# Peptides against a protein of PDB entry 8PQO: the designs that were tried, part 198

Target 1, 252 residues: chain A of PDB entry 8PQO
Amino acid sequence: VLLKEYRVILPVSVDEYQVGQLYSVAEASKNETGGGEGVEVLVNEPYEKDGEKGQYTHKIYHLQSKVPTFVRMLAPEGALNIHEKAWNAYPYCRTVITNEYMKEDFLIKIETWHKPDLGTQENVHKLEPEAWKHVEAVYIDIADRSQVLSKDYKAEEDPAKFKSIKTGRGPLGPNWKQELVNQKDCPYMCAYKLVTVKFKWWGLQNKVENFIHKQERRLFTNFHRQLFCWLDKWVDLTMDDIRRMEEETKRQ

## One batch from the design tools (peptide; made by RFdiffusion4, then SolubleMPNN)

Design b1_p26_8_s1 (from b1_p26_8, 16 letters changed)
Fold by OpenDDE base, seed 4:
Parts: C-alpha cells; structure tokens; sequence
Structure b1_p26_8_s1 (fold): chain B 252 residues (1-252), chain A 26 residues (1-26)
C-alpha cells in the first residue's frame, strides 16, 4: 500500500473551483480522442449517508477499444474493465477504482477535500496516526514547468504565461504562492487529494503502486493547469449554468 | 474529479504488459 496526499494550491476560491472543475472536466473530455467512448454509466444518483449528501456514480471504463489488438487478445477476462465508484459531496469527494480481474488485489482510492487554505492543514482526511505517518505530502505547483512532461506541455495551458482578463489573476511567477498571501483580494484554495494505491502482487507492488501515483500526479498537474488557464471561460458561470450545460450536452 | 481515461489507459496497458510478462516467465 502506498499513500500520498497531493496538495494542489490554486488562486481560486472553493466555490469557484466547483464550477471550474466541472467545466474543465467537460472541456478536457472534448479534447481527448474518443472522449467518453467506452464509458458505461451504471449508476448516477443522489445519495445521503452519515450526514454526507452528494451524487454517487458508478462507471465502467471499457478499455478494449483503446488498446492494441495484441493487448486485447492476451488480456485476461475483465482486465480491461475498470470500475469507478465516486461519491461527490463537494467540497468532499471520494473515488474508488477497481478492476474486475484483479479484484481485491488492486485498489485506487482518491479522497479529496477542498479547503480555503494554502495547503497547511495536516491530516485533513483524519487518518489514524499510524496510517498518517506513512503518508507522503506532495505539493503540486501548477506554475512549475519542471513538473510537467514535455509531451504534456502547452503554452496556452501554462499558468506562468496566462493572465486572466476577467480576474486579473496570473501570470503565476516562481513565488506566486508567497505573493498570494499578500494579495488579499485574490482567493485561494487547496485540493487535498489523498491517494491510496494497493497492488497486492508480490514483486510488483512497489512498481505498480509507484507507477499509478506517477500517473495520478501527472493527471492532477495537467488538469489544474488547464483549470486555471481556462479561468476566463468559467469564472462567470454559476453552478446552475454548469447544470444547464450538462443537460444540454446530454440532449445531443 | 477530472476524467481519468488517460490514466486508466496507461494503467491498463501497463498492467496487461506485466501480466503477459509474468505469464511468459511461468
């Protein structure tokens, strides 16, 4: 088991982020080739449990059409079906990812708290002390180009170059987080993403778990760079606007 | 949460490759 808490600091408010996240997810999906293809939504319903109210989704990602033929031919049954169960109760969200073939031997859990701070809270997910001491805190700096793979880099998605016309935020220089503290008019938040990865195959545990964390980090980095650089596109939208947009998209 | 399709694809490919390699070594 490998646990890391990724802390993504953004110059947006928690309320703004809710809109921005939904917008950016939708926008990013449009940019992906075959976006949405192979995704089966089994469940999408509201839930209420232990005082937590939100939306529960169960999706299956069928990767058969997205991998080479030789992979499909040799892959064990169920190996290319990934289940995603998500409990979205913003500002809290939990996602559990499993695989039909690997069953209990494979688990990715992503638990996110969105807090109006600069990533200074310790153990925001309230882990037991014994568990928390094994969690590595990883700060993702969306302005740090060195954290971005060359193949993922786009100038139009570079927070170090972007200037928001509507808000005046950006560009984010090397010391933007420190400078943000002095900018009382600029909101900020941190997404605390506790990622738990389990891969219980002897000899492969560390390799796979580290690989998954690397991919998750990559995703978080790229996504939030996009989210910030798309600020002018979504900052004036409301949650109602987003809901309408989603409904309109579903009708197409 | 952001869409994780790209991550799942990379993960799936990686895992399948590992499985295949493991089977070949058996």
Amino acid sequence: as target 1 above (252 residues)
Amino acid sequence: MPRLESVYLDLGKFLVDLLLEAKLKE
Scores: peptide ipSAE 0.150, ipTM 0.765, DockQ to the pose 0.621
Fold by OpenDDE base, seed 2:
Structure b1_p26_8_s1 (fold): chain B 252 residues (1-252), chain A 26 residues (1-26)
Amino acid sequence: as target 1 above (252 residues)
Amino acid sequence: MPRLESVYLDLGKFLVDLLLEAKLKE
């Protein structure tokens, strides 16, 4: 088991982020070929548990059409079906990813708290001390180009170059976080993403767990760079606007 | 409508590719 807490600081408010996240997810999906193909929604319903109230979703990602024929032929039954169970109670979210073939031998859990701070809270997910001491805190700086793979880099998604016309935020220089503290009119937040990765196959545990974390970090980095650089596209939208957009997309 | 579907589809594909590659080599 490998645990890391990714802390993503953004010059947006917690309330703004809720809109920006939904918009950016939708926008990113449009840029991918077959964005919704192979996705089956089993459950989408409200839930209440332990004082937590939100929306629960269960989706299956069918990868059969996303892999070469030879992979489909060699893959064990169930290996190409990924289950995602998500509890969205913003500003708290939890996602659990499993695989039918690997069963208990594979788990990815992503728990996120969105807080109006600069990533300074320790153990925001309230883990036991013995568990918390094994968690590596990883800070993602969306302005740091060195954290971005060359193949992922796009100038139009570079926070160090982008300036929001509507808000005046950006570009983000090397010391943008320190400077942000002195800007009372600019909101900020941190997404605390506790990622738990479990892969119990002997000989492959460390390789796979580290690989998954590498991919998750890459995804978080790229996504939040996009979210910030798309600020002018979503900052004036309301949650009602987002809901309406989602409904319109569903009808198409 | 669109959620993290595309993101996790890619992640899942990478995972499966890694598993198959490792299994075939060992």
Scores: peptide ipSAE 0.167, ipTM 0.757, DockQ to the pose 0.509
Fold by OpenDDE base, seed 5:
Structure b1_p26_8_s1 (fold): chain B 252 residues (1-252), chain A 26 residues (1-26)
Amino acid sequence: as target 1 above (252 residues)
Amino acid sequence: MPRLESVYLDLGKFLVDLLLEAKLKE
């Protein structure tokens, strides 16, 4: 088991982020080739548990159409089905990813708290001390180009170049986080993303677990760079606007 | 939560490769 807590600092408020996240997810999905293909939504309903209210979703990602025929024929039963269970109770979110074939031998859990701070809280997910001491804190700097793969880099999604016309935020220089504390008019938040990866096959644990973390980090980095650079597109939207957009998209 | 389709594709392919290798070595 490998645990890392990714801390993504953003020059937006927690309330703004809720809108921006939903917008950016929708936008990124539209731009992704083959997006939505092979996705089956089993459950999408509100939930309430221990005072936590939110939306629960259960999706299956069928990878059969994404692999060559010979792979599909040779793959064990269930190997090409990825299950995603998500509890969205913003500002708290939890996602659990499993595979039908691997079952208990494979797990990705992503738990996120969105806090109005600069990533300074320790153990925001309230792990046991013994578990927490094994968690590596990883700070993602959306302005740091060195954290972005060359193949992922787009100038229009570079926070170091972007300036929001509507808010005046950006561009983000090398010391933008330190300077942010002195800018009373600029809100900030941190997404604390605790990622738990379990792969129990002997000899492959470290390789697979590290690979998955690398992919998650890549995703978080690129997504939040987009979110910030798309600020002018979503900052004036309300949650009602987002809900309406989602409903309209579902009807198409 | 962010859409993880791209991650799932990479992860899925990687996982499938591992599973196939394991199956072939069985």
Scores: peptide ipSAE 0.165, ipTM 0.771, DockQ to the pose 0.609
Fold by OpenDDE base, seed 3:
Structure b1_p26_8_s1 (fold): chain B 252 residues (1-252), chain A 26 residues (1-26)
Amino acid sequence: as target 1 above (252 residues)
Amino acid sequence: MPRLESVYLDLGKFLVDLLLEAKLKE
């Protein structure tokens, strides 16, 4: 088991982020090849559990059409089906990823708290002391180009180059986080993303767990760079606007 | 939560490759 807490600081408020996240997810999905082909939504409904209220989703990602024919023929039954169960009770979110074939031998859990701070809180997910002792805190700086793979880099998605016309935020220089503390008019938040990865196959545990964390970090980095650079596109939208856009997308 | 299709594809391909390699070596 490998646990890391990724802390992503952003020059937006927690309330703004809720809109920006939904917009950016939708926008990123449009840009992806395949347009979500192979995604099956089994459940999408509100839930109430232990005082927590939110939206529950269960999706299956069918990879059969995304791999070569010989892979489909040789892959064990269920190996190409990935299940994603998500509980979205913003500002708290939880996602659990499993595989039909690997069963209990494979787990990815992502728990996120969105807080109006600069990533200074310790153990926001309230882990036991012994468990928290083994968690590595990883800070993601969306302005740091060195954290971005060359193949992922786009100038139009570079926070160090972007200037928001509507809000005046950006560009983000090397010391933007320190400067943000002195800017009373600029909101800020941190997404605390606790990622738990479990892979119990002997000899492959460390390799796979580290690989998954690398991919998650890459995803978080690129996504939040996009979210910030798309600020002018979503900052004036309301949650009602987002809901309307989602409904329109479903009809297309 | 961001869209995870790309992550799942990379992970899936990685895992399948490992499984096939292991199976072929047996």
Scores: peptide ipSAE 0.156, ipTM 0.766, DockQ to the pose 0.603

Design b1_p26_8_s2 (from b1_p26_8, 15 letters changed)
Fold by OpenDDE base, seed 5:
Structure b1_p26_8_s2 (fold): chain B 252 residues (1-252), chain A 26 residues (1-26)
Amino acid sequence: as target 1 above (252 residues)
Amino acid sequence: MPRLESVYLDLGKFVVELLLEQKKLL
């Protein structure tokens, strides 16, 4: 088992982020080739548990159409079916990813708290002390070009170049986080993403777990760069606007 | 949560490749 807590600091408020996240997910989905293809939604319903209220979703990602024929032919039954269970109770979210073939030998859990701070809270997910000792805290700097793969880099999605016309935020220089403390009018937040990866197959555990973490880090980095650079597109939207957009997208 | 489809695709490919290697099918 490999645990890392990714801390993504953004010059947006927790309330703004709720809109921005949903917008950016929708936008990114539209831009992906074959976006939504092979996704089966089994459950999408409100839930209430232990005072937590939110939306529960269960999706299956069928990867059969997205892999080469030889991979599909050689893959064990169920190996290309990924289950995603998500509990979205913003500002808290939990996602559990499993695979039909690997069963208990594979788990990705992503637990996120969105807090109005600069990533300074320790053990925000309230792990046992012994477990917390084994968690690596990883800061993602959305302005740091060196954290972005060349193949993922787009100038229009570079926070170091972007300036929001509507808010005046950006560009984010090398010391933007430190400077943010002095900018009383600029909101900030941190997304604390505790990622638990379990892959029990002997001899492959470390390799696979590290690979998954690299992919998650890449995803978080690129997504939040987009979210910030798209600020002017979503900052004036309300949650009702987002809901309407989602409903319109479902009808297409 | 952002769509993890790309991650799932890469993961799926990676796992399948590892399985094939482990079984000496490649």
Scores: peptide ipSAE 0.144, ipTM 0.772, DockQ to the pose 0.559; fails the geometry check
Fold by OpenDDE base, seed 1:
Structure b1_p26_8_s2 (fold): chain B 252 residues (1-252), chain A 26 residues (1-26)
Amino acid sequence: as target 1 above (252 residues)
Amino acid sequence: MPRLESVYLDLGKFVVELLLEQKKLL
């Protein structure tokens, strides 16, 4: 088991982020080849548990059409079906990812707290002290180009170049996080993403767990760069606007 | 959470490759 807490600081409020995240997820999905093809929604319902109220979703990602034919032909039954269970009680979210073939030998858990701070809280997920000692804290800087792979880099998605016309935020210079403390008019937040990766196959644990963390970090970095650079597209939207957009997309 | 479809695809490919290697098919 490998645990890392990714801390993503953004020059947006917790309330703004709720809209921006939903917009950016929808936009990113439209830009992906094949879109939402192969996604089966099994459950989408409200839940209440231990005082937590939110939306529960269970989705299956069928990857059979997205892999080469030889992979599809050689893959064990269920190996290309990914289950995603999500509990969205914003500002808290939990996602559990499993695979039908791997069963208990494979788990990705992503637990996120969105807080109106600069990533300064320790053990925000309230782990046991012994467990917390084994968690690496990883700061993602959306303005740091060195954290972005050349193949992922786009100038229009570079926070160091982007300036929001609607809000005046950006561009983000090298010391932007330190400068936020002095900018009373600029909201800020941190997404604390505790990622638990479990892969129980002997001899492959470290290789697979580190690979998954590398992919998650890459995803979080690119996504939040997009979210910030798309600020002018979503900052004036309400949650009701987002819900209408989602309903319209479901009808297509 | 952002859609992790690309991550799931990469993970799926990686796991399948490992399985094929383990079975000496690659």
Scores: peptide ipSAE 0.146, ipTM 0.774, DockQ to the pose 0.587
Fold by OpenDDE base, seed 3:
Structure b1_p26_8_s2 (fold): chain B 252 residues (1-252), chain A 26 residues (1-26)
Amino acid sequence: as target 1 above (252 residues)
Amino acid sequence: MPRLESVYLDLGKFVVELLLEQKKLL
């Protein structure tokens, strides 16, 4: 088992982020080839449990059409079906990812708190002390180009170059986080993303767990760079606007 | 949460490649 807490600081409010996240997820999915293909939504309903209220989703990602033929032919039954269960009670979210073939030998859990701070809270997910001491805290700086793979880099998605016309935010210089403390009019938040990865196949545990964390970090970095650079596209939208957009997308 | 299809695809490919390597098929 390998645990890391990724802390993503953004020059947006917690309330703004709720809109921006939903917009950016939708936009990113449109930009991917075959965006909705192979995704099956089993459940999408409100839930209430232990005082937590939110939306529960269960999706299956069928990868059969997205992998090379030789992979499809050689993969064990169920190996290319990924289950995603998500509890969205913003500002808290939990996602659990499993695989039909690997069963209990594979787990990815992502728990996120969105807080109006600069990533300074320790153990925001309230782990037991013994568990918390094994968690590596990883800060993601969306302005740091060195954290971005060359193949993922786009100038139009570079926070160090982007200037928001609507809000005046950006570009983000090397010391942008420290400068935020002195800018009373600029909101900020941190997404605390506790990622738990379990892969119990003998001899492959460390390799696969580290690989998954590398992919998650890459995903979080690229996504939040996009979210910020798309600020002018979503900052004036309401949650009702987002809901309408989602409904329109489902009809296409 | 961002769409994870790319992560799942990379993971699936990676695991299958490792399995094939272990079976001396690659």
Scores: peptide ipSAE 0.149, ipTM 0.772, DockQ to the pose 0.503
Fold by OpenDDE base, seed 2:
Structure b1_p26_8_s2 (fold): chain B 252 residues (1-252), chain A 26 residues (1-26)
Amino acid sequence: as target 1 above (252 residues)
Amino acid sequence: MPRLESVYLDLGKFVVELLLEQKKLL
């Protein structure tokens, strides 16, 4: 098991982020070829558990059409079916990812708290001390180009170049976080993403767990760079606007 | 959270490749 807490600081409010996240997810999905193909939504319903109220979703990602033919032919049954269970109770969210073939030998859990701070809270997910001591805290700086793979880099998604016309935020220089503390009019938040990865196959555990974390970090980095650089597209939208957009997309 | 389709694809490919390597098929 490998645990890391990714802390993503953004010059947006927690309330703004809720809109921006939903918009950016939808936009990113549209930009992906075959976006939505092979995704089966099994459950999408409200839930209440332990005082937490939110939306529960269960999706299956069928990867058979997205992998090379030889992979599809040689993959064990169920290996290309990924289950995603998500509990969205913003500002808290939990996602559990499993695979039909791997069963209990594979788990990705992502638990996120969105807080109006600069990533300074320790153990925001309230782990036991013994568990918390094994968690690596990883800060993601969306302005740091060195953390972005060359193949992922787009100038239009570079926070160090982007300036929001609507809000005046950006570009984000090397010391933007320190400067933000002195800017009383600019909101900020941190997404604390505790990622638990389990892969129990002997000899492959560390390799796979580290690989998954690398992919998650890459995803979080790119996504939040997009979210910020798309600020002018979503900052004036309401949650009701987002809901309408989602409904319209479902009808197409 | 962002859609993880790309992550799932890469993960699936990676795991299958490892399985094939273990079976000495690659």
Scores: peptide ipSAE 0.148, ipTM 0.773, DockQ to the pose 0.559

Design b1_p26_8_s3 (from b1_p26_8, 18 letters changed)
Fold by OpenDDE base, seed 3:
Structure b1_p26_8_s3 (fold): chain B 252 residues (1-252), chain A 26 residues (1-26)
Amino acid sequence: as target 1 above (252 residues)
Amino acid sequence: MPLLESVYLDLGKFLVDILLEVEKLL
């Protein structure tokens, strides 16, 4: 098992982020080839548990058409079916990813708190001390080009080049986080993403767990770079506007 | 269909990449 807490700092408020996140997911999904093919939604309903209220979703990703033929031919029954269970109680979210074949031997869990700070809180997920001491804190700087793979880099998604016309935020220089503290009128937040990865195969555990974390970090970095650079597209939208966009996307 | 998790802009590709990496390691 390998745990890392990714801390993504953004020059937006927690309330703004809720809109920006949903917009960016919707926008990115439109640009992806294949859309929702192979995705089965089993559950999509409100939930209430222990005072937590939000939306619960259970999806199955059927990867049979997405993998090479040789993988499909050799894969055991259930190996290409991935379950995603998500609890969205913003500003808290939890996602659990499992596989039918591997059962308890495979787990990806992402727990996120969105806080109006600069990533300075320790153990926001309230882990036991013994567990917390094994968590590596990883800061993601969306302005740092060195954290972006060349194949993922786009100039129009570079926070170091982008300036928001509507808000005046950006471009983000090398010391933007330190400068932000002195900008009284600019909101900021941190997404604390605790990622738990378990891949219990003898001889491959560490390699695969590290690989999955590397991919997660890549996804978080690219997504939040887009979210910031699309600020002018979503900052004036309401949650009702987002709901309309979601409905329109469902019809396409 | 509800929006995908923001972590996984393309969860299908993400999962396929994991599978291919595992195959390379076997």
Scores: peptide ipSAE 0.251, ipTM 0.827, DockQ to the pose 0.254
Fold by OpenDDE base, seed 4:
Structure b1_p26_8_s3 (fold): chain B 252 residues (1-252), chain A 26 residues (1-26)
Amino acid sequence: as target 1 above (252 residues)
Amino acid sequence: MPLLESVYLDLGKFLVDILLEVEKLL
């Protein structure tokens, strides 16, 4: 098991982020080739548990059509079916990813708290001390080009180049986080993303777990760069606007 | 309205990449 807490600081408010996240997910999904192909939504319902209120989703990702033939040939039954269970109770979110074949031997859990701070809270997910001591805190700097793979880099999604016309935020220079503290009118937040990865396979555990974390970091980096650079597209939207957009998209 | 928020923009690709990496390591 490998745990890392990714801390993504953004020059947006927690409330703004809720809109921006949904918008960015929707926008990125439109740009993805194949879209929701192979995605089965089993459950999509509101939930209330232990004072937490939100939306619960259970999706199955059928990867049979998305993997190369050789993978399909070698994959055991159920290995290409991935279950995603998600609890969205913003500002808290939890996603649990499992595989039918590996069962308890495979787990990706992402627990996210969105806090109006600069990533300074320790153990925001309230882990036991023994567990917390094994968590690596990883700061993602959305302005740091060196954290972006060349193949993922787009100039229009570079926070170091982007200037928001609507908000005046950006571009984010090398010391943008330090400067942000002095900008009283600029909101900020941190997404604390505790990622738990378990891949219990002898000889491959560390390699695969580290690889998954590398991919997670990549995803978080790219997503939040997009989210920020799309600020002018979503900052004036409300949650109701997003909901309407989602409804309209479902009708198409 | 039910929100279909996902943590992953391209979970399918992400998962495929994991599978391919596992295959390379076997």
Scores: peptide ipSAE 0.267, ipTM 0.832, DockQ to the pose 0.214; fails the geometry check
Fold by OpenDDE base, seed 1:
Structure b1_p26_8_s3 (fold): chain B 252 residues (1-252), chain A 26 residues (1-26)
Amino acid sequence: as target 1 above (252 residues)
Amino acid sequence: MPLLESVYLDLGKFLVDILLEVEKLL
């Protein structure tokens, strides 16, 4: 098991981020050809537990059409079916990813707190001290080009070049996070993403767990760069606007 | 609609990449 807490600081408010996240998800889904193919929604319902109120979803991702033929032919039954259980009680979210074949030997869990701070809180997910001491805190800087793979880099998604016309935010210089402390008029937040990865299989645990974390970091970095650079597209949208966009995306 | 965790916009590709990596390590 490998745990890391990714801390993503953004020059947006917690309330703004809720809209921006939904928009960016919807937009990315529209841009992907074959988006939604092989996704089965089993459950989509409100939940309430221990004072947490939100929406629960259970989806199955059928990967049979997305893998090479040789993988499909050799894959055991259930190996290409991925279950995603998600609890969305913004500003808290939890996602649990499992596989039918691997059962308890495979787990990706992402627990996110969105806080109106600069990533200064320790153990925001309230882990036991013994567990917390093994968690690596990883700061993602969306303005740092060196954290982006050349194949992923797009100039239109570079926070160091982007300036929001609607809000005046950006471009983000090398010291932008330190400067936020002194900019009373610019909102800021941190997404604290505790990622738990378990891959218990035949001595490959460490290699695969590290690989998954590397991919997660890449995804978080690229997504939040997009979210910020799309600020002018979503900052004026309401939650009702977002709901309409989601419905349109489902029909495609 | 409940948010897909923003990270998994391309969960399918992400999972395929994991599978391919595992195969390379075997």
Scores: peptide ipSAE 0.239, ipTM 0.827, DockQ to the pose 0.250; fails the geometry check
Fold by OpenDDE base, seed 2:
Structure b1_p26_8_s3 (fold): chain B 252 residues (1-252), chain A 26 residues (1-26)
Amino acid sequence: as target 1 above (252 residues)
Amino acid sequence: MPLLESVYLDLGKFLVDILLEVEKLL
């Protein structure tokens, strides 16, 4: 098991982020050809548990059409079916990813708290001390180009070049986080993403768990760079606007 | 609203990449 807490600091408020996240997810989904192919939604309902109120979703990702033919032919039953269970009680979110074949031997869990701070809170997810001591804190700086793979880099998604016309935020210089503290009118937040990866297979555990974390970090980095650089597209939208956009997209 | 974790815009590709990495390591 490998645990890391990714801390993503953004020059947006917690309330703004809720809109920006939903918009950016929707926008990125439009750019994917066949994004809905092989996705089965089993459950999509409100939930209330342990003081959390939000939306629960259970999806199955059928990967049979997305893997090479030889993989499909050799894969054991259930190996290409991935379950995603998600609890969205913003500003708290939890996602659990499992595989039918590996059962308890495979787990990706992402637990996110969105806080109006600069990533300074320790153990925001309230882990036991013994568990917390094994968590690596990883800061993602969306302005740091060195954290972006060359193949993922786009100039239009570079926070170090982008300036929001609507808000005046950006471009983000090397010391933008420190400068942000002195800007009374600029909101900020941190997404604390505790990622738990379990891949219990002898000889492969560390390699695969580290690989998964590398991919997660890449995804978080790219997504939040997009979210910030798309600020002018979503900052004036309300949650009702987002809901309407989602409903319109489902009808197409 | 399917409020997916924002990370998984490309969950399908992400999962395939994991699978291919495992296959490469076997």
Scores: peptide ipSAE 0.265, ipTM 0.837, DockQ to the pose 0.249; fails the geometry check

